# Ledger of designs, part 101: peptides against a protein of PDB entry 4M9S

Target 1, 135 residues: chain A of PDB entry 4M9S
Amino acid sequence: SRGLVGVECITPYSYKSLAMALQRCVEVLSDEDRSALAFAVVMPPGVDIPVKLWSCVIPVDICSNEEEQLDDEVADRLKRLSKRGALLSGKRMPVLTFKIDHIIHMFLKHVVDAQTIANGISILEQRLLEIGNNN

## One batch from the design tools (peptide; made by RFdiffusion4, then SolubleMPNN)

Design b1_p25_2_s2 (from b1_p25_2, 12 letters changed)
Fold by OpenDDE base, seed 4:
Parts: structure tokens; C-alpha cells; sequence
Structure b1_p25_2_s2 (fold): chain B 135 residues (1-135), chain A 25 residues (1-25)
């Protein structure tokens, strides 16, 4: 099965005014959406990433194990995040992709649990290798 | 650490780029 289970985002965070504003945005998210945002830190900022690849690291706790349903759930979460200003930006054509901004990414590096980040990176790398070898 | 995270992100970037290219093909 793809994805991660059980993520915790560290709050509160007070560094700069921008970080404080972002922290408030994060605090009003649902647990599921906040978890999705947390794992966005493992993606390189400024890159349009297809939903298929997001689904490698975005945790889905309550969903069917069918791949298509998992991708749909991930897409829904990312869509909600993209409607929250600068958190994510979505692009529908030619393929549905989402991108994390450099500023948001830098913020997440400080508020997401370090072990969660490390695990997410490891899982992403493993999934990418599998995709590369198996297409 | 932050340095390790940065390095890890850079290491996966190439693999990700390849995967993205295939996914968009």
C-alpha cells in the first residue's frame, strides 16, 4: 500500500510575521488536510507534481485500498489546500498537478516533525525507484 | 537535520523529475 499513516505537525511556531500568519492558516485545517500539508515538505518546491506522485507520500487513513480511490482522496485534499491561498497551487491541464511554493516549503521544514520528514523522504525515494523500475 | 533534509531532497529530485516526465508522457 502507498502512503503514510499517523503524522503530527508541531505547533505553535513564531519566527516571523509571515510564519505566524501561515501558522494560523494551518491551525484551522482539518487533521487530514494538515497531515497532507505536512507531507508536502518532502516534495521539491516550485515543481508541478502529478497527483500520482503526491499519493506516494500523502497519508490516507480512511479510504479503500484501491489505487484509483486513493488518488482521488489525495486529489481532494490537495484541492482543498490549493484553495487556501499560498499553501498549494493547482494546475488542471494537461495533467492535474500541484506545486508547493518555496516560502511554504521553508515554513514546513521548521514545523513538521523531523522524524516524519525523514520517513516521508525515505518512502518517497523508495516509491520513485519502484515506479522507475516497474513503470 | 536541515542539512540532511536538503541533501535528501536534492538526491530525490532527479528521480522525481524522471517520474514526472513519465507521468506526463
Amino acid sequence: as target 1 above (135 residues)
Amino acid sequence: SMEELRAALERTRRLLAEAVAKALA
Scores: peptide ipSAE 0.303, ipTM 0.826, DockQ to the pose 0.034
Fold by OpenDDE base, seed 2:
Structure b1_p25_2_s2 (fold): chain B 135 residues (1-135), chain A 25 residues (1-25)
Amino acid sequence: as target 1 above (135 residues)
Amino acid sequence: SMEELRAALERTRRLLAEAVAKALA
């Protein structure tokens, strides 16, 4: 699991059972989707985030530098994640957005390695500043 | 450290809030 560690913790039963279920979901993901999920931890929970902004953090290796293609690839990953229980929730209108739930976010904070989180934060901050300067 | 990461996340959230507002406007 790239950027993720196994889940073993002492928690209330309800949380423990959820963590176990989420861990199983994570284990069946592709490496690519698992990486995307890891970086989702840098987003604030409960906020509908446009795909464009997700693309600032989700690592993508594509041949084209076109933002449209980048967004499409990111969207596909996020869509797949949204099909795995409560990992993400998406909205198509008025703008395509995805949201990470508070519980999922809390889960990720404990299972994503610190270096991945640090990298994601650094990348996101830099790219957001650039976007702000360009607009 | 975890404390440093937490602080960084807070900064990022503020920046993101502004970007989200612009993107959804």
Scores: peptide ipSAE 0.307, ipTM 0.825, DockQ to the pose 0.033
Fold by OpenDDE base, seed 3:
Structure b1_p25_2_s2 (fold): chain B 135 residues (1-135), chain A 25 residues (1-25)
Amino acid sequence: as target 1 above (135 residues)
Amino acid sequence: SMEELRAALERTRRLLAEAVAKALA
């Protein structure tokens, strides 16, 4: 595969200052979007993750058992998060993916409930193993 | 603990790397 050369970004902002700004952004989110953001902490930062894999951990309440509806609902939530500051970065082609940045990930590791993180990791690992076995 | 969390995240990262590769293929 072909590689892409990237550059590191250095910011003069302190962690405390950034955390305060991010906290304000989180507080104005809906309960559903805030929940989705919380579970983003289980994803590795800086990696473009397909929506299919995000659907393994993002909690949604859907009436249908159709997988397509699940992915669509997850995508909508992630799209809303990507429009709010630098919470997530979306990429449409070749596959719809979303990425969490390192600084946002570090923020979430400190503010998200520990039980939520633990549950999210457990669920993700379980579902990934199931996907791997069924493919 | 934070150490347990880090370890869990590392395991998840490894699993995700494989899943991402398959999903993007």
Scores: peptide ipSAE 0.304, ipTM 0.822, DockQ to the pose 0.038
Fold by OpenDDE base, seed 1:
Structure b1_p25_2_s2 (fold): chain B 135 residues (1-135), chain A 25 residues (1-25)
Amino acid sequence: as target 1 above (135 residues)
Amino acid sequence: SMEELRAALERTRRLLAEAVAKALA
């Protein structure tokens, strides 16, 4: 499996005034969507990233181990996040991709646990290497 | 689409290399 196990995200109100508005958006998310948002911090901001790569770090533990099902679940979570303000932006063509904005990334960098970020980056690197070797 | 995926993978690797190094420092 590529994804991380679900985690609870704690978001204090520390940062710019915009953080207050973003925190309100985070508070209304489900636990699983909030976890997905937390791990979005490991992605570089401003880059359109295919769902397959997102699935390397977005935690999914409720569906089967089939890659197609995992990618679909990840896509659904990211789609929901894209409907909540400017948390993410999606693009359907030529392939389904999602992008995290620089401002959102900076917000997450300050409110997501540092150890969680480090672990997420490590897992992403590992999975990227595996994908590269398999293709 | 496969070409697009490969391009994204390569770009992500380069970008993440810096992130990983920074996280380990």
Scores: peptide ipSAE 0.178, ipTM 0.720, DockQ to the pose 0.023

Design b1_p25_2_s3 (from b1_p25_2, 10 letters changed)
Fold by OpenDDE base, seed 5:
Structure b1_p25_2_s3 (fold): chain B 135 residues (1-135), chain A 25 residues (1-25)
Amino acid sequence: as target 1 above (135 residues)
Amino acid sequence: MREELEAALARTRELLAKAVEKALE
């Protein structure tokens, strides 16, 4: 099954206005949405990524391993994040995609635990290779 | 460690770019 075990990001307090604002936004998220945001750091900023590929790294605990259900749940989480200001930007046409902004990515790169990032990279690479081999 | 992560991200971006292209077709 696709997906990761959820790990929360670390958001230390900063006196920088932007960092403080972002930290506040992160603090009001649910645990599951916060976890999803943490793993968003694995994606390259400024790139429209299809939900299918997001589902490779977004931690989701579902009863079924069906891809359709997984993608729907991931999409819902990403949609919620996109409604929290500039955390993510979603596009519905022509394909449902989400993009992480450079500023948000920079923030996450410094506040998400290094091991979490490493794990996310590892699993993404593994999933992408599997997808590539099956095509 | 940070540099290693950046290198790893760079590698995955190449794979991801191919996957994105296929998924958007």
Scores: peptide ipSAE 0.490, ipTM 0.905, DockQ to the pose 0.034
Fold by OpenDDE base, seed 3:
Structure b1_p25_2_s3 (fold): chain B 135 residues (1-135), chain A 25 residues (1-25)
Amino acid sequence: as target 1 above (135 residues)
Amino acid sequence: MREELEAALARTRELLAKAVEKALE
């Protein structure tokens, strides 16, 4: 795992320092990657989630409506995020998955706007129900 | 995160868990 699983921030000073470091990391991202990171807040931390399910909430506006192309674009964005320290952790086998660390998730809960979070939750729920009905 | 949003996220956990299990099969 490339994340910070098991790390706990228990002091206000440590939290502030970590938040500043993460904010700097977020500021250097492209708009598209930063948007993808924002919607990662709707996923539970510490869980390996397949790209198919990430594609339910990650906004993509530059590719066709083909499911395979959407998944590829989402995977590329998540891969870039995984290269930025501990923002995400990717695992290739047995299925390509990505995981958000608890510390990063806690950070996002404080910096992502409430409406974005609410929309992401709603979209995720709808897509999960659709997937359950189709497969 | 607001309490209402935490509750909303909690309601999706079961659906997500089942979807993850199916996708990993």
Scores: peptide ipSAE 0.491, ipTM 0.905, DockQ to the pose 0.036
Fold by OpenDDE base, seed 1:
Structure b1_p25_2_s3 (fold): chain B 135 residues (1-135), chain A 25 residues (1-25)
Amino acid sequence: as target 1 above (135 residues)
Amino acid sequence: MREELEAALARTRELLAKAVEKALE
């Protein structure tokens, strides 16, 4: 992870204090939810992203190959995250979407392992290209 | 984040923008 010293963000709280609070929220997550949160760093902050696209990067270990089941599992994880420390914001209409806040995104950029970020970017890009080519 | 990662994110965001638009139609 990267150091937090010297990092500034637009918030009424110090970055350090906010980071500590967020870290506490992260610590109580399950391993799989924590992993999902880590990969949220590859999404642009402030953008409502459909669950279908989240599923392109959120790692899910399901016995079924059905895409619908994958989306449901991803949605469940993202819902849990949205209920924990405002890590994500969910919207049900018109399509179920989730959004990462700028402050949360900034936090993740500094605490998520660089290789994890790189892998997430690579996976997302590849899968987006596949979706684009198929339709 | 390293510059290389930022550049990669920039490329990905272009693809993502199109995908988002399509998914919301």
Scores: peptide ipSAE 0.492, ipTM 0.906, DockQ to the pose 0.034
Fold by OpenDDE base, seed 4:
Structure b1_p25_2_s3 (fold): chain B 135 residues (1-135), chain A 25 residues (1-25)
Amino acid sequence: as target 1 above (135 residues)
Amino acid sequence: MREELEAALARTRELLAKAVEKALE
């Protein structure tokens, strides 16, 4: 499987009014969706990322280990996040992609546990190299 | 540590860009 298990976030973060608003949005998420959002920090802001690549880092706890099942679960989580304000932006055409905006990314850099970020980066690099070697 | 994380994020950009390009083909 390509997913991570376990996410810790530093809360609350209320340096600015915008940060407080974002924190409230994050707090009302399910644990699964919040975990997905946390690992979005490893993605570059402003880039439309295909679901396949999101699935490299988004943790999935309860699903089949089949790749397509993992991607479907990841897509569902990202879709839910895209419906929560500006947390993510989804695009269906030409390929289903999701994008994190700069302000959200900056927020996550402060509130996501540093070790989680490091782990996410590591796993992303590993998975990207694997994909690159296989394709 | 934060600086190291930033550097690590920067290092992944090129790999990710290539992967994105391939995934969008």
Scores: peptide ipSAE 0.487, ipTM 0.904, DockQ to the pose 0.035; fails the geometry check

Design b1_p25_2_s4 (from b1_p25_2, 12 letters changed)
Fold by OpenDDE base, seed 3:
Structure b1_p25_2_s4 (fold): chain B 135 residues (1-135), chain A 25 residues (1-25)
Amino acid sequence: as target 1 above (135 residues)
Amino acid sequence: SLAEVQAALERTRRLLAEAVEKALA
């Protein structure tokens, strides 16, 4: 399912009420899951993004150089977020992907600090260039 | 500013388009 697609709020009052509900959901997350959610703001809303590309920006504390471990940890965090207030939508086949809705993305653009957004974009762009050169 | 953030996000969307297509092919 595409979560809240097609049910968008068009009034400032509705947006504020929804933002308060989302803020409550964010406050009960673990620190690591909340951090992952913050960096989701750099992804375009409404697009199914493969876990491989999510791993380019989601911060993970792993001491191993194994690429599979990185993707697995990122996937676990995104799965937890998808089960909390429809923050993300997951798709398993044919490739495991996650999507952020426009409503959630709009919320994040206003509550995530500008430095985090800037860092996330910079890191993602750098990693995409590296992937393009290594394929 | 919000306008600067939106502009940067738009650039990111364009950069991701090809990468997403390759990953899902």
Scores: peptide ipSAE 0.310, ipTM 0.838, DockQ to the pose 0.038
Fold by OpenDDE base, seed 2:
Structure b1_p25_2_s4 (fold): chain B 135 residues (1-135), chain A 25 residues (1-25)
Amino acid sequence: as target 1 above (135 residues)
Amino acid sequence: SLAEVQAALERTRRLLAEAVEKALA
């Protein structure tokens, strides 16, 4: 499947250790959470991103086309990822946002399938433009 | 390539800026 691939490190020990730990975290995720994590790479690191914007890239298959349902499902996935500590950081007030750390982002840039990254970026850009036109 | 990914991510950052500001307003 597309998404995250195995990690092979040729880096200093500290980074290698971190990469190994992160790889283990990725391996125990559900398929849907792992997919969400993969697409998190398209977000800029260190920025609190509202759930609405996360929903532009996190793949969700829902029965309803209601935006609220989409956002809720996305939020649930991001919350689960945030429980893994460094994977994501959530902030509830004033608006529910999630942030990817620079280190995690760097990790993902190297381990997420290149085509997945490209597709995610393309989708995000398209949907952002649509939002801009409608709001 | 990694360079291409970096460039694309940077472009995305710029596009997100306005959307983030609007969503947080």
Scores: peptide ipSAE 0.311, ipTM 0.840, DockQ to the pose 0.035
Fold by OpenDDE base, seed 1:
Structure b1_p25_2_s4 (fold): chain B 135 residues (1-135), chain A 25 residues (1-25)
Amino acid sequence: as target 1 above (135 residues)
Amino acid sequence: SLAEVQAALERTRRLLAEAVEKALA
């Protein structure tokens, strides 16, 4: 099935005042929401990404592995992130999408572990190829 | 490294573009 099972953490990182401010927002997140935010770094900034594609990389537990349930759970996490300091921007119509802005993305590139990013990219690439083969 | 991460992200962006277009169509 699609999706990534796992828990990732954004560890404390400070290099500039902006990063410190964002770090505080991240530190108060639940583990699940923080993991979702970590893997959001694999998405290109400034692009409205459909939930279906987000679900390819956002970590979820096996209990939510059914496609319809998976998308709903991913959407809920992304919605919470969009409300928490506008870490993401959501759009309901015509299709439910979420977008990471350049500032947040730049922050995540430095804070999220490089191997985590690499793994997320690898999984996303694999899932995209699978989706492409099914169409 | 950061450079490697950036390169990988760029590749992902290209691959993602088609999927995004299809999903939004």
Scores: peptide ipSAE 0.314, ipTM 0.842, DockQ to the pose 0.036
Fold by OpenDDE base, seed 5:
Parts: structure tokens; C-alpha cells; sequence
Structure b1_p25_2_s4 (fold): chain B 135 residues (1-135), chain A 25 residues (1-25)
């Protein structure tokens, strides 16, 4: 499924209900998928991000050192998240990208551990700098 | 704090913009 495009919370009740629904969705995820979702908070909402850049922050515990295999594993996780309600929106062409919606991002900013957010941002910045210097 | 998170996210947004352009090119 796709993201919650155009959805806006207009009442306190709506916000609470949405938060509870999202929390239930998060609770049924695997540990790996839940971890991937947590680190999605470091991405800017509403932007189509290529899988290669998602791979800069999505943790993979056991995988090959080959970049292509790492990207494939990350892509699989993001695909699963995109099929869980409106957690992510995937776009296959022209380039495989994933986007986090504003409402999901807002939710994550409040529920993800602050240290996790800080670490994810630090990791992303460092790896982006490395990519930039190698190009 | 939430304010600190927002500030950090703004920094990453700027840095990410160039990387996105290169990856999509």
C-alpha cells in the first residue's frame, strides 16, 4: 500500500486514535522491521529516497559485505514496511525509492528513543560525506 | 529535545539533497 497522502489530524481524538493504530502496527512487526522503521525517522518526510541511501542508516545485523546484497536486504525490509498500512510508500520506477509520510514521521519523532535518533543522524551524515568524497 | 532533533534533521536534509540528486542521475 501507499502512504497517507493528504491526511491531517484536526482533533485531539483523531491524533490519539491514529497514534494507537500506529502503535499496534509497530508492535506486530518483526524486530528487524521495527528497527528499520525506527531509523526511518532520520529521513526527511515527503522525499523519495533511493535504496542506496536508505542503506546508509538501516541496520543489517548479519549480511554479506557485498553492497548489492546489503541493498537487497534493506529493500526487502522497506518493501515489507510499505505493505504495512501507510508506513512507507514505495516507487519502483524509474529508480526504486521509498518515502516516509509526514504523519508517520511525526509519530516516529515522538516514540523513537532520542539516542537512536541522534545515532542514526550521525551515521547518515558520516556515510553521506564518505559517498560525496568518493564521487 | 524535540527542538534539537528538528535542527539535526534540517542539517541532514541539506546534506542528503546532493546525495539524492547524484543517486537519481
Amino acid sequence: as target 1 above (135 residues)
Amino acid sequence: SLAEVQAALERTRRLLAEAVEKALA
Scores: peptide ipSAE 0.315, ipTM 0.842, DockQ to the pose 0.037

Design b1_p25_3_s1
Fold by OpenDDE base, seed 3:
Structure b1_p25_3_s1 (fold): chain B 135 residues (1-135), chain A 25 residues (1-25)
Amino acid sequence: as target 1 above (135 residues)
Amino acid sequence: EEKRLEEEREKKRLAELEEKMAASL
């Protein structure tokens, strides 16, 4: 693999002011999109993550169990999030990926429930093992 | 103190997950 590179983020905004702005953005989301955003907390910040990995943790309620259909639904949610403020950044080429910024990630670590974080980690770790074994 | 320990455990879990992801990508 190419590995992951850690990057420090510097912002002129106070955490409180930024948190207030982000909270306003979160409040207008649908329950489904807000849930998707919450689980972004388990993704490494500043890394372009393929939709396939996002689909491992983002819950989808009503759809087929086909992997491609699940990926498409997850992609739609992430696309909506990327169009709202600075929540996510998307890239379409060469592979569809989404990235969470360091500032947004720190915000999520503060506001997302600890049990949700723990569950997300456990789910993702399990799915990564499954994907690795199938390669 | 218990809260601090829980936070440290969670930080370690996140770090380990990032390493696993790096190996898988």
Scores: peptide ipSAE 0.365, ipTM 0.838, DockQ to the pose 0.033
Fold by OpenDDE base, seed 4:
Structure b1_p25_3_s1 (fold): chain B 135 residues (1-135), chain A 25 residues (1-25)
Amino acid sequence: as target 1 above (135 residues)
Amino acid sequence: EEKRLEEEREKKRLAELEEKMAASL
């Protein structure tokens, strides 16, 4: 099971920092989009990651278990995140990918719950093994 | 000490995952 604990609302960063601006951006997200952003912490920063790999860790409760539908739903969430500040950047060609910036990633490492990070790592490990075995 | 060890483990796991992900691209 994907253990979701939300992003912490209080940051140790000063109010004058970029972190405070990012915190405000996170606070206005829907619960679903905020959860998606939280799990971005397990992705390597500065790397264009295919949606398929994002779908390994992004929690989706409403859609079918079909991989294609999961990817579409995940892509929609990531697209919304990419439109909000500098949270994510997306590329459509040659393959749909999303990238988390180093600064955003560092922020997430501080505000995402430790158990969420641990769970995200475990989920990603499991899914990568499954993908590897199916290829 | 326990927290430090856990953080080091997570760091290693993340590094390994990054390598695996890169190899799958």
Scores: peptide ipSAE 0.163, ipTM 0.749, DockQ to the pose 0.023
Fold by OpenDDE base, seed 5:
Structure b1_p25_3_s1 (fold): chain B 135 residues (1-135), chain A 25 residues (1-25)
Amino acid sequence: as target 1 above (135 residues)
Amino acid sequence: EEKRLEEEREKKRLAELEEKMAASL
């Protein structure tokens, strides 16, 4: 199995309409989907990112390390997030990708724990190096 | 002051990572 520490988002903007709306959307997520959303903070906003790159940082509890299983599980989580308002937007062609909006990304930067952000960066950097060395 | 410096370091790390990712796509 592959897993990361669970994350909870805390907002200092409790009385702002945007934060309130987003908080309500986040509160109804499962723990797994909420963790996936938290790690979206390390992705560049406004960019269509392939599921394979999302799978580098999204915490997943799977029975094997098969890439296909990992990608499928991550894709399912991202699909669920894309159905929750404006959290993510997905494209199916030519390749399945997901994009985080700038406004959502800004929100996450304020509410996601600093250690989670640091860990996500480190993990993604490592995985990108591994992918680069394999090519 | 140390907190500010740490935040600036982290912002730079994020920016560098975003650039690397953008270059790979």
Scores: peptide ipSAE 0.364, ipTM 0.837, DockQ to the pose 0.024
Fold by OpenDDE base, seed 1:
Structure b1_p25_3_s1 (fold): chain B 135 residues (1-135), chain A 25 residues (1-25)
Amino acid sequence: as target 1 above (135 residues)
Amino acid sequence: EEKRLEEEREKKRLAELEEKMAASL
């Protein structure tokens, strides 16, 4: 019986220290980018999500009603977030996607307001139904 | 107790949504 050497991934950083670092990172964001990050809590972690789906939940303050401009603005925000630490990971090919890490997602679940989470879920569910009915 | 139940319901709702999205992608 080969003993499964349980590679206990000892994270060298305490959860508390990581949370503090993430909190500082969030505090220096613009209001718009911080809002975008907050709504990332409703996305499944570890999954590459197309910008189109991100656009369903990320609020845009200044945009035309043109869908193309909405996606571009959302993409720009997500790109900025991806450049700040390891908040998001972006892929350009084959489709522009962004992914939230499990650790970041767990952090967001603890710090994002419950009402914001509830609203984000409701918005996303509604938009998914609309997309599904149009397909 | 009611607040705790609401939080649990929201957590379940979030988990269900994540599962649905993960299955569709």
Scores: peptide ipSAE 0.391, ipTM 0.848, DockQ to the pose 0.029

Design b1_p25_3_s2
Fold by OpenDDE base, seed 2:
Structure b1_p25_3_s2 (fold): chain B 135 residues (1-135), chain A 25 residues (1-25)
Amino acid sequence: as target 1 above (135 residues)
Amino acid sequence: MEEEERRRREERRQEELRRRLEEAL
């Protein structure tokens, strides 16, 4: 098991430059897409996560309580984020999934409010227990 | 000492959440 010894420590300068570039990318997002990106910090980096699991944590104001509309709206937000450079990576096969990169995840850990992170983790933990008990 | 213990507790919570996510995939 060769651990992640290969993430070269981005020099403090490269990190600061990358952080400033990412901050500018975040500032031009809609409030809804920015909220979705904030909650992406609760997901494990480098893992292809199905839309169904993203819908457990991404806040969506939908006009109906239909689960299909929730997943579709979440998928549209994640698709918009995936078009913003390195923010997310989308994969359609075998199932529609989205992945957060390690660098973006590290950035979000420093800029997302600690209470938002704690709330997102707690929500995901609860929803996973509900899904696991219903299967 | 207390900040390091808090960090280690949060790291354990994140690792357990990761495991549960991997089991749900």
Scores: peptide ipSAE 0.263, ipTM 0.764, DockQ to the pose 0.027
Fold by OpenDDE base, seed 4:
Structure b1_p25_3_s2 (fold): chain B 135 residues (1-135), chain A 25 residues (1-25)
Amino acid sequence: as target 1 above (135 residues)
Amino acid sequence: MEEEERRRREERRQEELRRRLEEAL
């Protein structure tokens, strides 16, 4: 009886191959969706975050001052990202939320410019203070 | 030394941001 040699499933997804796959996924994004993904690094990984909080950091060039269109456009960007390479996970109920996984967040932390990260943090800090003072 | 201090400052800033985000959720 030949013992089943335990197939050590060395998943050949070395950190390097996953990073290369993610880099390829990022390269094929539109400039807008790539920008939205860059600012996703500001969010804590593994947390379901409402679209309203995503809209605080995702830059949207809207010709219309209608705030209602801002959340919809942000939601559409995040939805496109969620369909590509598991970059985000979306949840529709009870509230529309998006979550960045730890692996994607770790990737972004290495490829997003440090000044972009610092700016995104500053923007989110300011917006959270404004929201907290209005409640 | 400066790079490690910069990293520690950024980590503390991210932790504080996380706390504020959790309070807003």
Scores: peptide ipSAE 0.268, ipTM 0.778, DockQ to the pose 0.022
Fold by OpenDDE base, seed 3:
Structure b1_p25_3_s2 (fold): chain B 135 residues (1-135), chain A 25 residues (1-25)
Amino acid sequence: as target 1 above (135 residues)
Amino acid sequence: MEEEERRRREERRQEELRRRLEEAL
C-alpha cells in the first residue's frame, strides 16, 4: 500500500505568498540557472533524479561534447538552484541526485511556457530511448 | 470536449514518460 501523502490544503493566501516568494527567487537567477529551473518542470516531482537524466533536458552550451563535462556543468547549475531556498533538494550518496518539490513543480507548470514544457518532454523521451537502445 | 481530450492526452503522455524514467533508473 503506497500511502497517499495527504493533500495539505494550501490556503489561497499561502499559495499567493509562496508564489510571490518564488517569483523573487527566480528573478535574481542568472539566465542559465533560470533556464535550468524552467526545464526542471519536465521531471516528475518528489523523485530523486540522477544528474545524467537532468543533463538530457537542461540546455548547456559547452565547448566539448564530452558527457562528463556536461554532467559536471549541469550538476553545478542544480547545486546553485538547491542553495536558492526550496527550489531543488540534492542528495550526494549513493549517487548524486536532485529532486523537485511538488509545490515548486506546480508553480513552474503555470509559469513556464507550454511550448518549452512540450519540447523538454520530447527531448527527454528521445534521450531515454537512445539510452535504452544502447544498453 | 477538445480541452478535456487534450488534458487526457497530456496525462497519458506524462504517465508513459514516468514509466520510461522508472525503467531507466
Scores: peptide ipSAE 0.254, ipTM 0.762, DockQ to the pose 0.027
Fold by OpenDDE base, seed 5:
Order: C-alpha cells, then sequence, then structure tokens
Structure b1_p25_3_s2 (fold): chain B 135 residues (1-135), chain A 25 residues (1-25)
C-alpha cells in the first residue's frame, strides 16, 4: 500500500490562493480549451488515460467526419492544457496519454456545473459500452 | 437522509465508471 502523500492543503488560505490562481488560468483559456478542461473532471485523477478515451467525453465542435482527426484535435487541446502548468500531465511513451492531478480534479469538482459532470459521466459510460461490445 | 443517499448513489456510479474505464485500458 503506497500511501499517496496527499499534499493536504495545510490552511484554508492556501486553498483559496490556489483556487484563485487556477481560476485566473481558466479565464485566459479559449472556450474550446475551457470546455475540454471542464469535461476532464469526469476522468479518475492520477490515471494515465489514452487520447481515445479522452475523445469519448471532450466535445469537438468542428471536425471532419474522420475519427483520426477527432483524436488529433482532442490531443491538441490536451497538449495546450498540459502547457498551462499543473492542469494536465502528458506522457508520450509507450502511448500518448494524459493525466489529471488530484488537486486540479478537486478544484474542478467544485467549479464545474453538476449537470455538466452528470452528462459527461453518462456519455463516457455509453461510449465505453460501445467500445466493449465492438471488441 | 436524502442528501446522504444521493451522495452514496453518486459514489457508487463513480466507482462503477472507474471499473469500466479500467476494463477499457
Amino acid sequence: as target 1 above (135 residues)
Amino acid sequence: MEEEERRRREERRQEELRRRLEEAL
């Protein structure tokens, strides 16, 4: 049992300052990148998730009908988010994956609309069933 | 009572989603 040494936010003040810093980072995102970050709350924190599974929940407003272009557009959004400090962590090997941190995930659970979270969960549940039935 | 039951239902839904995600990895 490797205890996650959770960085317990030692004070309510440090939590408020972190939340304010994260809010400022969110405000300067494009609408598309902000939407992608909102749906990242559906993913389990601390797990390296392949781009294909991110594409199940991240809405893409403008794609050609090619599934390969969907994964590329989603990957580009996630890459932009990973360049914004602690929002996401990207890993290229052995497969391109992205991970949401526990602290960012806790922040998103408090600021993302409850209906958006519920919809994202329902979409992911449906897409995972479709993938599982096609394998 | 209703809010705690709602919380427990959501926790079960999140755990089932995690299980299904792990099966798809």
Scores: peptide ipSAE 0.258, ipTM 0.765, DockQ to the pose 0.026

